# Peptides against a protein of PDB entry 4N7V: the designs that were tried, part 26

Target 1, 222 residues: chain A of PDB entry 4N7V
Amino acid sequence: TLRSITSPLVAHRLKPIRQKTKKAVVSILDSEEVCVELVKEYASQEYVKEVLQISSDGNTITIYYPNGGRGFPLADRPPSPTDNISRYSFDNLPEKYWRKYQYASRFVQLVRSKSPKITYFTRYAKCILMENSPGADFEVWFYDGVKIHKTEDFIQVIEKTGKSYTLKSESEVNSLKEEIKMYMDHANEGHRICLALESIISEEERKTRSAPFFPIIIGRKP

## One batch from the design tools (peptide; aimed at target 1 I128)

Design b2_p17_2_s1 (made by RFdiffusion4, then SolubleMPNN; from b2_p17_2, 6 letters changed)
Fold by OpenDDE base, seed 3:
Structure b2_p17_2_s1 (fold): chain B 222 residues (1-222), chain A 17 residues (1-17)
Amino acid sequence: as target 1 above (222 residues)
Amino acid sequence: LPIRLGTDEEIEELLQE
């Protein structure tokens, strides 16, 4: 099943973006829908041959072939759907489209990993919890120039000298210099606080059924 | 502020048939 490969993408709260590659253009629209335009070059002109339009919650996929499959000239936005539109639920998406859905999902996940959900200013650093899940990216920008970037897979450290390294195991974390451990301790505390706040705010958001509370900024730079 | 995405090479590889 598609679900065994990926979960439905989630584009809520993401800002509009349009990214062109050689073979495709992927967009997050103002509606928070995600569009994958498959591009083919013919006679020095790029044409959109296929479009996957995915709902903001990832559960509905609309597929259409512009101009009866002949293609529509690539423009600054996806072509409007006309005729021969197919609509699928996530669980009913034909296998031939799974890879393209995964493409969209990976792009959205990348955007989410760079989209602030919570910005928290401490005495020593700017902390940012990102939108991606599970294990949201967490960045700490210390005012003295040290940077720590935590992901689900690794921790990247940039020291004051500009020296950078990546930690992938607990043993490597434990082998850090004492000076760096102090930064790590602060980063971990900021991370804990952001996660706690995320939980509390999300619960209130659920109760009120109002407009989204995120992204939020807590505190200000000293 | 526009999000600057890194390399999309890994993502584009998913479109390879």
Scores: peptide ipSAE 0.039, ipTM 0.729, DockQ to the pose 0.036
OpenDDE base, seeds 1, 2, 4, 5: peptide ipSAE 0.038, 0.038, 0.038, 0.035; ipTM 0.722, 0.719, 0.720, 0.728

Design b2_p17_2_s2 (made by RFdiffusion4, then SolubleMPNN; from b2_p17_2, 6 letters changed)
Fold by OpenDDE base, seed 1:
Structure b2_p17_2_s2 (fold): chain B 222 residues (1-222), chain A 17 residues (1-17)
Amino acid sequence: as target 1 above (222 residues)
Amino acid sequence: MEIRLATDEEIEELLEE
């Protein structure tokens, strides 16, 4: 099943973006829908041959073939659907489209890992909790130039000198220089606070059923 | 802040059927 390969993509709260590659253009629209345009080149001109339009919650996929399948010249946005439109639910998507959906999903996951959900300014750093899940990315930009990037898989440290290294285990973290441990301690505290705030804000958001509270900024640069 | 994405070759490979 498609579900065994990927979960429905979640594009809520993501800003519009359009990224072109050789074979496709993937977009997040103002509506938070995700579009995959399959591109083919003919006589030095690029044409959109197929479009997958995926709902913001990932559960509905609309597929159409521009210009009766002849293709439509690539533009700055997806072509409008015309005739011969197919609509599928996530669980009923034909297998022939699974890889294309996975393409869209991974793109959205990448965008989410770069989309601030909570920005928290401390006395020493700008902390950012991202939108991706599970295990949201967490970045700390210290005002003195040190940078720490935490992911589910690793921790990257960039020192003032520009020296960069990656930590993948607790033993490596414990072997850090004492001065770097101070930065790590601060980063961990900021991370804890952001997670706590996320929980509190999400609960209030659920209760009020209001417009999204995220993204949010806490504090300001001193 | 602005989101800037580089080309993700791994994602592109998913279109190779």
Scores: peptide ipSAE 0.034, ipTM 0.696, DockQ to the pose 0.036
OpenDDE base, seeds 2, 3, 4, 5: peptide ipSAE 0.033, 0.032, 0.029, 0.032; ipTM 0.690, 0.696, 0.685, 0.700; seeds 3, 4 fail the geometry check

Design b2_p17_2_s3 (made by RFdiffusion4, then SolubleMPNN; from b2_p17_2, 9 letters changed)
Fold by OpenDDE base, seed 1:
Formats: sequence, C-alpha cells, structure tokens
Structure b2_p17_2_s3 (fold): chain B 222 residues (1-222), chain A 17 residues (1-17)
Amino acid sequence: as target 1 above (222 residues)
Amino acid sequence: MEIRLMTDEEIEEILKE
C-alpha cells in the first residue's frame, strides 16, 4: 500500500514555493495544495504533460493531463485542470502514481524542516523550531556567530571561526570543548522551551478551533 | 518564490519506475 511507504503529506502553514527541475516542477500553492507537474521538452520548449494536485492534508489527489494529454506550455504556475480529471483518495491512489506522490511528500517534508513554527529570541540567540515531524529540526543562531542545528539524526555545530562539525552520538557531545558545551546547554534549554510552548499553544489551538496560531515569535532580538 | 531544495538526482531517484 501507499501508506506502507509514506504518510499523507501535510502542507498546512507552508508558504508558497516552486522548484523547477529537468523532469518536474513541484509547487506549494497559496491554497497550501501541492502540485507536481511532469515536464517534457519538445523543440526547446517545455510542456506540462501531467499534473498531480494534492490537498493540503495529503488525502485527496487530483490528476489531469493538460490540453487533452498533448501538454501545456510550462508557465510560472500549474496549468488549470480541464474536465478530464481523475480524483483519488490517498488509499485509492493507483500504484503508478505512488512515486510521484512520494516525491511531493519528500519535498513537503524538506520544506517543513526549513519552515519556522516557533521563533524564540533569548538573550544570546535566535532559536527556531521547524514544522517537520517527527523530531522537528531546531536551529540556534547565536548573536556572536555560533550556530547549532539539531535534527532527529544529528547535531551540527558551526563555531565562530567557521569550523563546522557534526555530532551523531552522546559520546561525541560529551567530548566537546567546555566553551562549546555552554552553547549546547543554551541550545538545549531553548529547545526545551520551544517544545513546551508548542504543546501549550497547540492545546489552545485545539480548544478554540479557529485560525492557526503558528507560526509564532516569542521575544525580540536584544 | 523559487528555491532549489532537492537535487535533480534525488528527484530522478524518486520518480523512476
């Protein structure tokens, strides 16, 4: 099943973006829908031959073939669907479209990892909790130039000198220089606070059932 | 806005049959 290889993508709260490659263009629209345009080149002109339009919650996939399958010239946005469209639920999507959905899903997940959900200014750093899940990325930009990037898989440190390294185990973290440990301690505290705030805000958001509360900014740069 | 987030190689790997 498609569910065995990926979950429905979640594009809520993501800003519009478009990425052009040789064979495809992927977009997040103002509506927070995700579009995959399959591109073919003929006589130095690019044409969109197939479009997958995925709902913001990932559960509905609309597929159409522009211009009766002849293709439509590539533009700055996906071509409008015609009357010859197919609509599928996530669980009913034909297998031939699974890889294309997976592409959209991975793209969205990457965008989420770069999309601020909570921005928290401390006395020493700008902390950012991202939208991706599980294990949202967390970035700390210290005002003195040090940067720490935490992911589910690793911690990247960029020192004042520009020296960069990646940590993948607790032993490596424990082997850090004392001055770097101070930055790590601050980053961890900021991370804890952001996660706590996320929980509190999400609970209030659930209760109100109104417009989304995120993204949110806490504090200001000193 | 347009931003490169994935390489063409990564995309091709995903889109292949």
Scores: peptide ipSAE 0.042, ipTM 0.747, DockQ to the pose 0.030
OpenDDE base, seeds 2, 3, 4, 5: peptide ipSAE 0.041, 0.042, 0.042, 0.041; ipTM 0.743, 0.745, 0.747, 0.747

Design b2_p17_2_s4 (made by RFdiffusion4, then SolubleMPNN; from b2_p17_2, 6 letters changed)
Fold by OpenDDE base, seed 2:
Structure b2_p17_2_s4 (fold): chain B 222 residues (1-222), chain A 17 residues (1-17)
Amino acid sequence: as target 1 above (222 residues)
Amino acid sequence: LPIRLGTDEEIEELLKE
């Protein structure tokens, strides 16, 4: 099943973007829907041959073939749907479209990993918890130039000297120099606080049924 | 801000049938 390969993409709160490659254009629309346009070149002109339009919650996929499958000239936005429109739920998406859905999902996940959900200013650093899940990226920009980037898979450290390295295990973290451990401790505290606030705010958001509370900014740069 | 998802080759491999 598709679900065994990927979860439904989640594009909520993401800003519109359009990214072109040789064979595809992927977009997040103002509506927070995601579109994958499959592009083919013919006679030095690019045409959109197929479009997957995915709902913001990833659960509905609308597929159409512009201009009766002949293609529509590539423009600054997806072409309008034609008469032959297919609509699928995530769990009913034909296998032939799974790779294209995965492409959309990976793109959205990447955008989410670069989209601030919580920005928290401490005395020493700007901390940012991103939108991606599970295990959201967490960045710490110390005002003295040290940077720490935490992902689900690794921790990247950039020291004042410009020396950069990646930590992939707890043993490597424990082997850090004492001066670097101080930065790591601060980063971890900021991370803990952001996660706690995320939980509390998300619960309040659920209760109030109001407009999204995220993204938020806590504190000010000194 | 543009986001680099991958090289064209990587994307092509992902999108091919």
Scores: peptide ipSAE 0.049, ipTM 0.782, DockQ to the pose 0.028
OpenDDE base, seeds 1, 3, 4, 5: peptide ipSAE 0.035, 0.037, 0.045, 0.048; ipTM 0.708, 0.705, 0.757, 0.783

Design b2_p17_3 (made by RFdiffusion4)
Pose (drawn by RFdiffusion4):
Parts: sequence; C-alpha cells; structure tokens
Structure b2_p17_3 (pose): chain A 222 residues (1-222), chain P 17 residues (1-17)
Amino acid sequence: as target 1 above (222 residues)
Amino acid sequence: ELEELYEEALENRGKHL
C-alpha cells in the first residue's frame, strides 16, 4: 500500500518553481502546493490530460480530469479545476496515481536538498544547512576557494585546484593531509553550530503561531 | 556567543539568500 514505500511529502517554506518537460509540468505554487500536470502534444500545441495537486503537508490530494476534446491548453500557471474532480487523503489515495505521488515526492525532496534553511558566515567560509531534514545536506564554501559537501552518507571535498574526490567513511577521511582536516573540522564545527541554532529556534517556533522562522541568514560575508 | 547568534537569527528570520 502507498505508505509502504513512501511518506507524505513536505513542501513547506519552499520557493515557487516551475519545470517544463517533454512529458509533464511539475511545479510548486505560491501557496506551497505541489502541482503535477500531465501534458500531451497535438496540432503543434500542448494539451493537459490530468492534474494532480498535493497539499503542502502532503496529506490531501486533488485530481481532476478536465475531460474534454483537446484536453486543457498548456499555460504558465496550473488550470482551474473542472467539475469532474476528486479529493482523497494520503491513505485513501487509489492504487492508481501511486507512481505519480512518488515522483512528486522525489521532486520535492530534491528541491529541499537545494533550499537553504540556515546560512552562516564564518571568518573563513559560508555555511548552509539545507531543508531536507532529517540529516539535511550541509554545504561549505570557503572564501579560500575550497568546497565541502556533507550528506548523511557522504563527505565531498573540492580543493582550490578543482581537484575533487569523495570520502564516505570515518576511515576514509582519516586518510588525509593533516591540513585539509582543518577545512574538515571547521566545516564540522559550522555544522554543529547550525544544527544547534536550528534546534533552539524551531523550538521557539513551536511555542509560537506566526510566520516561519526560516530561512535564516546569520552574519555577513566579510 | 550562542545567545548573540540567537538574537541575530531572530532579527534575520524569513530572509532569503
């Protein structure tokens, strides 16, 4: 059953983005709702045959077929719903559409992996904690020129040369130059600080009923 | 230091890079 494989998507605090493609148009609206529009081409013009719209919390799914000859003319914004529409909860979503919800879930998870939640400026680097919690990606751009990309699985180092390599395990990073560890440890301290800063601020947010406390930009680029 | 960063984070909340 859907929920066997996937969890409801989270599109909160994400910026609006629209993505055209040969098959479909997947987007995130200003209301932070995820919209998936299937697209067909006819008479040198594109038609829409199905629209999936998922709530910000991913719990509510609305699907409408503007069933008509020629479908729906493709525009820059999602079309208004027709009358032959549908609405399901996440658990009550039919066996159909499951391939499409999973696609929307990956789209959102990808977007969150490139969305800054906390931006921290150190003396040596620009630190960014991303949105894809738990274990969000951590990216460090040193003013020195070195780039460090941290994942729950990976550590990625891009030296000033452009010489790039990936370090997966604790043993692999220990196989180091005892100078690059400074970049590693400074980035890890920055990661420690951002995870700590995120916790005490999101805790205050649960204490409140206001506009989101994210994203945050801390300090300034010297 | 952490307290100062906390106050600064509250001032700079909702801002986009």

Design b2_p17_3_s1 (made by RFdiffusion4, then SolubleMPNN; from b2_p17_3, 7 letters changed)
Fold by OpenDDE base, seed 1:
Structure b2_p17_3_s1 (fold): chain B 222 residues (1-222), chain A 17 residues (1-17)
Amino acid sequence: as target 1 above (222 residues)
Amino acid sequence: MMEELVKEALKNRGKVE
């Protein structure tokens, strides 16, 4: 099943974006829907032959073929759906569209990993918790030039000298120089606070049932 | 490759905080 290889994409709170490749254009719209345009070239002109429009929660996929399948000239936005529209749920999506859905999902997940959910300024650093899940990316930009980037898979450290390295285990973290451990400790504290705030804010958001509270900024650069 | 594409797309959209 599609669910066995990917989860429904989540595009809530993401800003509009458009990325073109040779064969496809992927967009996040103002509506927070995700659109995959499949592009073909004829006589040096690019045409959109197929469009997958995916709901912001990833659960509904609308597929249409512009101009009766003849294609519509590529523009700065997806063509509007006309005739021959098919609508699928995530679990009922035909297998022939799975690769395209996965492409959209990967794109959205990467955008989420670079989209601030919580920005927290400390005395020493700008901390950013991103939108991706599970295990949201967490970046710490120290004002003195040190950077720490935490993901679910690794921790990247960039020192003042520009020296960069990646840590993938607790043992490697424990083997850090003492001066770097101080930065890591601060980063971890900022991370803990952001996660705690995320939980609290999310609960209040649920109770309020209004516009989303995220993204949020806490504090300011001293 | 996908990561670089996303980075490029973000740059083209404008600076992200």
Scores: peptide ipSAE 0.358, ipTM 0.851, DockQ to the pose 0.030
OpenDDE base, seeds 2, 3, 4, 5: peptide ipSAE 0.344, 0.353, 0.350, 0.347; ipTM 0.846, 0.851, 0.850, 0.848; seed 5 fails the geometry check

Design b2_p17_3_s2 (made by RFdiffusion4, then SolubleMPNN; from b2_p17_3, 8 letters changed)
Fold by OpenDDE base, seed 5:
Structure b2_p17_3_s2 (fold): chain B 222 residues (1-222), chain A 17 residues (1-17)
Amino acid sequence: as target 1 above (222 residues)
Amino acid sequence: SMEKLVEEAKKNRGKVE
């Protein structure tokens, strides 16, 4: 099943974005829906032959073929659904569309990993917790030029000298120079605080049934 | 890579915003 290989994409709170490749255009719309446009070239003009429009929660997929399958000229946004429209739930999506859905999902997940959910200014750094899950990316931009980027899979360090390296194990982290460990300690503290705030704010959001509280900015640069 | 594409897209969005 599709569910066995991917989860429904989540595009909530993401800003609109459009990215073109040779064969496809993927977009996050103002509505937070996600569109995959399949592009074909004919007579030196690009046409959208097929569109997958995915709901913001990833659970509904609307597939349509512009202009009766003849294609619609590629524009700055997906063509409106007019011809040969099919609507599927995530669990009922035909297998032939799984690759396209996965492409959209990977794109959205990557965008989420670069979309601030919480920005927290400390005395020494700008800390950013991103929207991706599980294990949201966490970036720390120290005012002195050091950068730490934490993901679920690795930690990237950029030192003042510009030296960059990636750590993939606790052993490697423990082998860091003492001066770098100080930055790591601060990064970890900022990370803990952001996670705690995320939890508290999310709970309040749930209780109040209010508009989204995220993204938020806490503090300001000294 | 998709990462490069997203980075480019983010930059392009930032220019418009």
Scores: peptide ipSAE 0.097, ipTM 0.776, DockQ to the pose 0.030
OpenDDE base, seeds 1, 2, 3, 4: peptide ipSAE 0.074, 0.053, 0.087, 0.093; ipTM 0.766, 0.761, 0.776, 0.772

Design b2_p17_3_s3 (made by RFdiffusion4, then SolubleMPNN; from b2_p17_3, 8 letters changed)
Fold by OpenDDE base, seed 5:
Structure b2_p17_3_s3 (fold): chain B 222 residues (1-222), chain A 17 residues (1-17)
Amino acid sequence: as target 1 above (222 residues)
Amino acid sequence: EMEKLVEEARKNRGVVE
């Protein structure tokens, strides 16, 4: 099943973006829907031959073939659907479209990993908890130039000198220089606070049933 | 392909700003 290889994408709260590759253009729309335009080139002109439009919650996929399948010239936005539109639920999506859905999902997940959900300014750093899940990325930009980037899979450190390295195990973290451990301790504290705030704010969102509270900024840069 | 998308996404989100 599709569910066994990917989860429904989640594009809520993401800013619009349009990114082109040779064979496809992926967009997050103002509506927070996600569009994958499949591009073909004919006579030095690019045409959109197929469009997958995915709902913001990833559960509904609308597929259409512009201009009766002849294709529509590539523009600055997806072509509007007209005739011969197919609509599928996530669990009923034909297998022939799974790779394209996965492409959209991976892109959205990458965007989410670069989209601030909580920005927290400390005395020493700008801390950012991102939108991706599970295990949201967490970045710490120290004002002195040190950077720490935490993901579910690794921790990347950029030192003042520009030296960069990646840590993938607890033993590697424990082997850090003492001076770097101080930065890591601060990063971990900021991370804990952001996670706590996320939990509290999310609960209030659930109770209030209002517009999204995120993204949110806590504190100010000194 | 995906690396290019990541870089463009990073630039557009302005996380450093």
Scores: peptide ipSAE 0.035, ipTM 0.727, DockQ to the pose 0.031
OpenDDE base, seeds 1, 2, 3, 4: peptide ipSAE 0.034, 0.034, 0.034, 0.035; ipTM 0.729, 0.736, 0.723, 0.724

Design b2_p17_3_s4 (made by RFdiffusion4, then SolubleMPNN; from b2_p17_3, 7 letters changed)
Fold by OpenDDE base, seed 4:
Structure b2_p17_3_s4 (fold): chain B 222 residues (1-222), chain A 17 residues (1-17)
Amino acid sequence: as target 1 above (222 residues)
Amino acid sequence: MMEELVREALKNRGKVE
């Protein structure tokens, strides 16, 4: 099943973006929908032959073939759906479209990993919890130049000297120089706080059913 | 490859913050 290889993409709160490759254009729209445009070249002109329009929650996929399959000239936005569109739920998406959905999903997930959800200024650093899940990326930009980037898979450290290294286990973290451990401790504290705030704010958001509370900025740079 | 794609896309759009 598609679900066994990916989860429905989540594009909520993401800013619009459009990226072209040779064969496709992926977009996050103002509506927070995600579009994959499949591009073909004919007579030195690029045409959109197929569009997958995915809802912001990833659960609905609308597929259409512009201009009756003849294609529509590539523009700065996806062509509008015409007649004879197909609409699928995530779990009913034909396998022939799974690769394209996965492409969109990976793109969105990476965008999320670079999209601030919570920005928290401490005395020593700018901390940023990102939108991706599970295990949101967490970046700490220390004002003195040290950077720590935490992901679900690793921790990257960039020291003042520019020396960079990646830690993939707790053992490696424990083997850090004492100076770096201090930065790591601060990063971890900032991370804990951001996660706690995320939980609290999300709960309030759920209760109020108001406009999204995120992204949010807490504190100010000293 | 996807990482580079996203990086490029974000660069072209401008920083999120």
Scores: peptide ipSAE 0.422, ipTM 0.860, DockQ to the pose 0.042
OpenDDE base, seeds 1, 2, 3, 5: peptide ipSAE 0.412, 0.415, 0.419, 0.408; ipTM 0.857, 0.858, 0.858, 0.858

Design b2_p17_4 (made by RFdiffusion4)
Pose (drawn by RFdiffusion4):
Structure b2_p17_4 (pose): chain A 222 residues (1-222), chain P 17 residues (1-17)
Amino acid sequence: as target 1 above (222 residues)
Amino acid sequence: DVNFVTAEEAYKVYEEE
C-alpha cells in the first residue's frame, strides 16, 4: 500500500518553482502546494490530460480530469479545476496515481536538498544547512576557495585546485593531509552550530503561531 | 546580525560565491 514505500511529502517554506519537460509540468505554487500536470502534444500545441495537486503537508490530494476534446491548453500557471474532480487523503489515495505521488515526493525532496534553512557566515567560510530534514545536506563554501559537501552518507571535498574527491567513512577521512582536517573540522563545527541554532529556534517556533522562522541568514560575508 | 528572510532571498544568497 502507498505508505509502504513512501511518506507524505513536505513542501513547506519552499520557494515557487516551475519545471517544464517533454512529458509533464511539475511545480510548487505560491501557496506551497505541489502541482503535477500531465501534458500531451497535438497540432503543434500542448494539451493537459490530468492534474495532480498535493497539499503542503502532503496529506490531501486533488485530481481532476478536465475531460474534454483537446484536454487543457498548457499555460504558465496550473489551470482552474473542472467539475469532474476528486479529493482523497494520503491513505485513501487509489492504487492508481501512486507512481505519480512518488515522483512528486522525489521532486520535493530534491528541491529541499537545495533550499537553505540556515545560512551562517564564519571568519573563513559560508555555511548552509539545507531543508531536507532529518539529516539535511550541509554545504561549506570557504572564502579560501575550498568547497565541502556533507550528506548523511557522504563527505565531499573540492580543493582550491578543483581537485575533487569523495570521502564516505570515518576511516576514509582519516586518510588525510593533516591540513585539510582543519577545513573538515571547521566545517564540522559550523555544522554543529547550525544544528544547535536550528533546534533552539524551531523550539521557539512551536511555542508560537506566527510566520515561519526560516530561512535564516546569520552574520555577513566579510 | 540575524535576518529572517524569504526562501527566494535565501536562495539568492546561496547562488553567491

Design b2_p17_4_s1 (made by RFdiffusion4, then SolubleMPNN; from b2_p17_4, 11 letters changed)
Fold by OpenDDE base, seed 1:
Structure b2_p17_4_s1 (fold): chain B 222 residues (1-222), chain A 17 residues (1-17)
Amino acid sequence: as target 1 above (222 residues)
Amino acid sequence: EIRFVSPEEAEEIRKEK
């Protein structure tokens, strides 16, 4: 099943973006829907032959073939659906479209990993919790030039000198120089606080059912 | 117009691939 290889994508709160490759264009729209346009070239002109339009919650996929499958000239936005539109639920999506859905999902996940959900200014650093899940990326930009980037898979450290390295295990973290451990400790504290705030804010957001609370900025640069 | 594809029809489409 599709669910066995990916979860429904989540594009809520993401800003519009359009990314082109030779074979496809992926877009996040103002509506927070995600579109994958399959592109073919003919006579030095690019045409959109197929469009997958995925709802912001990833659960509905609308597929259409512009101009009866003849294609529509590539533009700055996906072509509007006109005829022969098929709508699928996530669990009913034909396997032939799974790779394209996965492509959209990976793109959205990447965008989410670069989209601030919580920005928290401490005495020493700007901390940013990103939108991706599970295990949201967490970046710490110290005012003195040190940077720490935490992901689900690794921790990247950039020192004042510009020296950069990646930590992939707890043992490596424990083997850090004392001066770097101080930065790591601060980063971890900021991370803890952001996660706690995310939980509290999300719960309140659920109760009020109002406009999204995120992204949010806490504190200010000293 | 939008056509809603049933689970059964979706399975038929999967078989075509």
Scores: peptide ipSAE 0.023, ipTM 0.647, DockQ to the pose 0.014
OpenDDE base, seeds 2, 3, 4, 5: peptide ipSAE 0.022, 0.011, 0.013, 0.013; ipTM 0.609, 0.452, 0.435, 0.447; seed 5 fails the geometry check

Design b2_p17_4_s2 (made by RFdiffusion4, then SolubleMPNN; from b2_p17_4, 7 letters changed)
Fold by OpenDDE base, seed 3:
Structure b2_p17_4_s2 (fold): chain B 222 residues (1-222), chain A 17 residues (1-17)
Amino acid sequence: as target 1 above (222 residues)
Amino acid sequence: MIKFVSPEEALKIYEEE
């Protein structure tokens, strides 16, 4: 099943974007829907031959073929759906479209990993918790130039000298120089605080059923 | 209105906010 290889994408709170490649254009719309346009070139003109429009929660996929499959000239936005529209739920999506859905999902996940959800200014650093899940990316930009980037899979450290390295195990983290451990300790504390705030704010957001609370900025740069 | 962006530009847009 599709669910065995990916989860429904989540595009809530993401800003609109349109990225073109040779074969496709992926867009996050103002509506927070995600569109994948399949692009073909004929006589030096690019045409959109197929569009997958995915709901913001990833659960509904609308597929259409512009101009009866003959294609519509590539423009600055996806072509409008025509009369030939197929609608699928995530669990009923035909296998032939799984690769394109995965592409959309990966793109959204990447965007989410670069989209601030919580920005927290400490005495020593700017901390940023990103939108991706599970295990949201966490970046710490120390005012003295040190940078730490935590992901689910690794920790990247950039020292004052510009020296950069990646830590992939606890043993490597434990082998850090004492000076770097101090930065790591601060980063971990900021991370803990951001996660705690995320939980509290999310709960209040659920109760009020108002406009989204995120993204949020806490504190200010000294 | 949606603008075309490169992968690099896409990252910049989200990093600047």
Scores: peptide ipSAE 0.022, ipTM 0.600, DockQ to the pose 0.080
OpenDDE base, seeds 1, 2, 4, 5: peptide ipSAE 0.019, 0.019, 0.020, 0.020; ipTM 0.601, 0.601, 0.604, 0.595

Design b2_p17_4_s3 (made by RFdiffusion4, then SolubleMPNN; from b2_p17_4, 10 letters changed)
Fold by OpenDDE base, seed 1:
Structure b2_p17_4_s3 (fold): chain B 222 residues (1-222), chain A 17 residues (1-17)
Amino acid sequence: as target 1 above (222 residues)
Amino acid sequence: MIEFVSPEKALEVYKEK
């Protein structure tokens, strides 16, 4: 099943973006829908031959073939759906479209890992919790130039000198020199606080059923 | 096979705070 290889993509709160490759264009629209345009070249002109339009919650996929399958000239946005439209739920998506959906999902996941959900200014650093899940990316930009990037898989450290290295285990973290451990301790504290704030704010958001509370900024640079 | 473009473009757009 499609669910066995990927979860429904989640594009809520993401800003619009459009990225082109040789064979496809992937977009996040103002509506927070995600579009994959399949592109073919003919006579030095690029045409959109197929479009997958995925809802912001990833559960609905609308597929259409512009201009009766003849293709529509590539533009700055996906072509509008025509009369020949197929609509599928995530669990009913034909296998022939799974790879394209997976592409869209991976793109959204990447964008989410670079989209601030909570920005928290401490006395020493700008902390940013990203939108991706599970295990949201967490970045710390210390005002003195040190940078720490935490992901589910690793921790990247950039020192004042520009020296950069990646830590993939607790043993490596424990082997850090004392001055770097201080930065790591602060980063971990900021991370804990951001996660706590996320929980509290999300709960209030659920109760009010209002417009999204995120992204949010806590504090300001000293 | 569909390939991703550089993720730096996404970083520039979304890290505005």
Scores: peptide ipSAE 0.024, ipTM 0.623, DockQ to the pose 0.069
OpenDDE base, seeds 2, 3, 4, 5: peptide ipSAE 0.019, 0.023, 0.023, 0.022; ipTM 0.578, 0.669, 0.670, 0.629

Design b2_p17_4_s4 (made by RFdiffusion4, then SolubleMPNN; from b2_p17_4, 11 letters changed)
Fold by OpenDDE base, seed 3:
Structure b2_p17_4_s4 (fold): chain B 222 residues (1-222), chain A 17 residues (1-17)
Amino acid sequence: as target 1 above (222 residues)
Amino acid sequence: MIKIVSPEEALEIYKEK
């Protein structure tokens, strides 16, 4: 099943973006829907041959073939769905579209990993918890130039000298120089606080049923 | 629609400076 290889994408709270590659254009719309346009070149002109429009919660996929499959000239936005529209739920999406859905999902996840959910200014650093899940990316930009980037898979450290390295195991983290451990300790504390705030704010957001509270900024740069 | 051609440009849009 599709669910066995990916989860429904989540594009809520993401800003609009349009990213072109050689074969496709992926967009996050103002509506927070996600569109994948499959592009073909003919006579030195690019045409959109197929469009996958995915709902913001990833659960509904609308597929259409512009101009009866002949294609529509590539423009600054996806062509409007007009003819021969197919609509699928996530669990009923035909297998032939799974790869394209995965592409959209991976792109959205990447965007989420670069989208601040909580920005927290400490005395020593700007901390940012991102939108991706599970295991949201967490970046710490120390005012003295040190940078720490935590992901689900690794921790990247950039020292004052510009020396950069990646830690992929607890043993490597434990082998850090004492000076770097101090930065790591601060980063971990900031991370803990951001996660705690996320939980509290999310609960209040649920209770109010109002507009999204996120993204949020806590504090200011000293 | 905002057109982005590189990951770096995307970062600038989402990580507001």
Scores: peptide ipSAE 0.023, ipTM 0.669, DockQ to the pose 0.095
OpenDDE base, seeds 1, 2, 4, 5: peptide ipSAE 0.021, 0.022, 0.022, 0.022; ipTM 0.645, 0.576, 0.646, 0.653

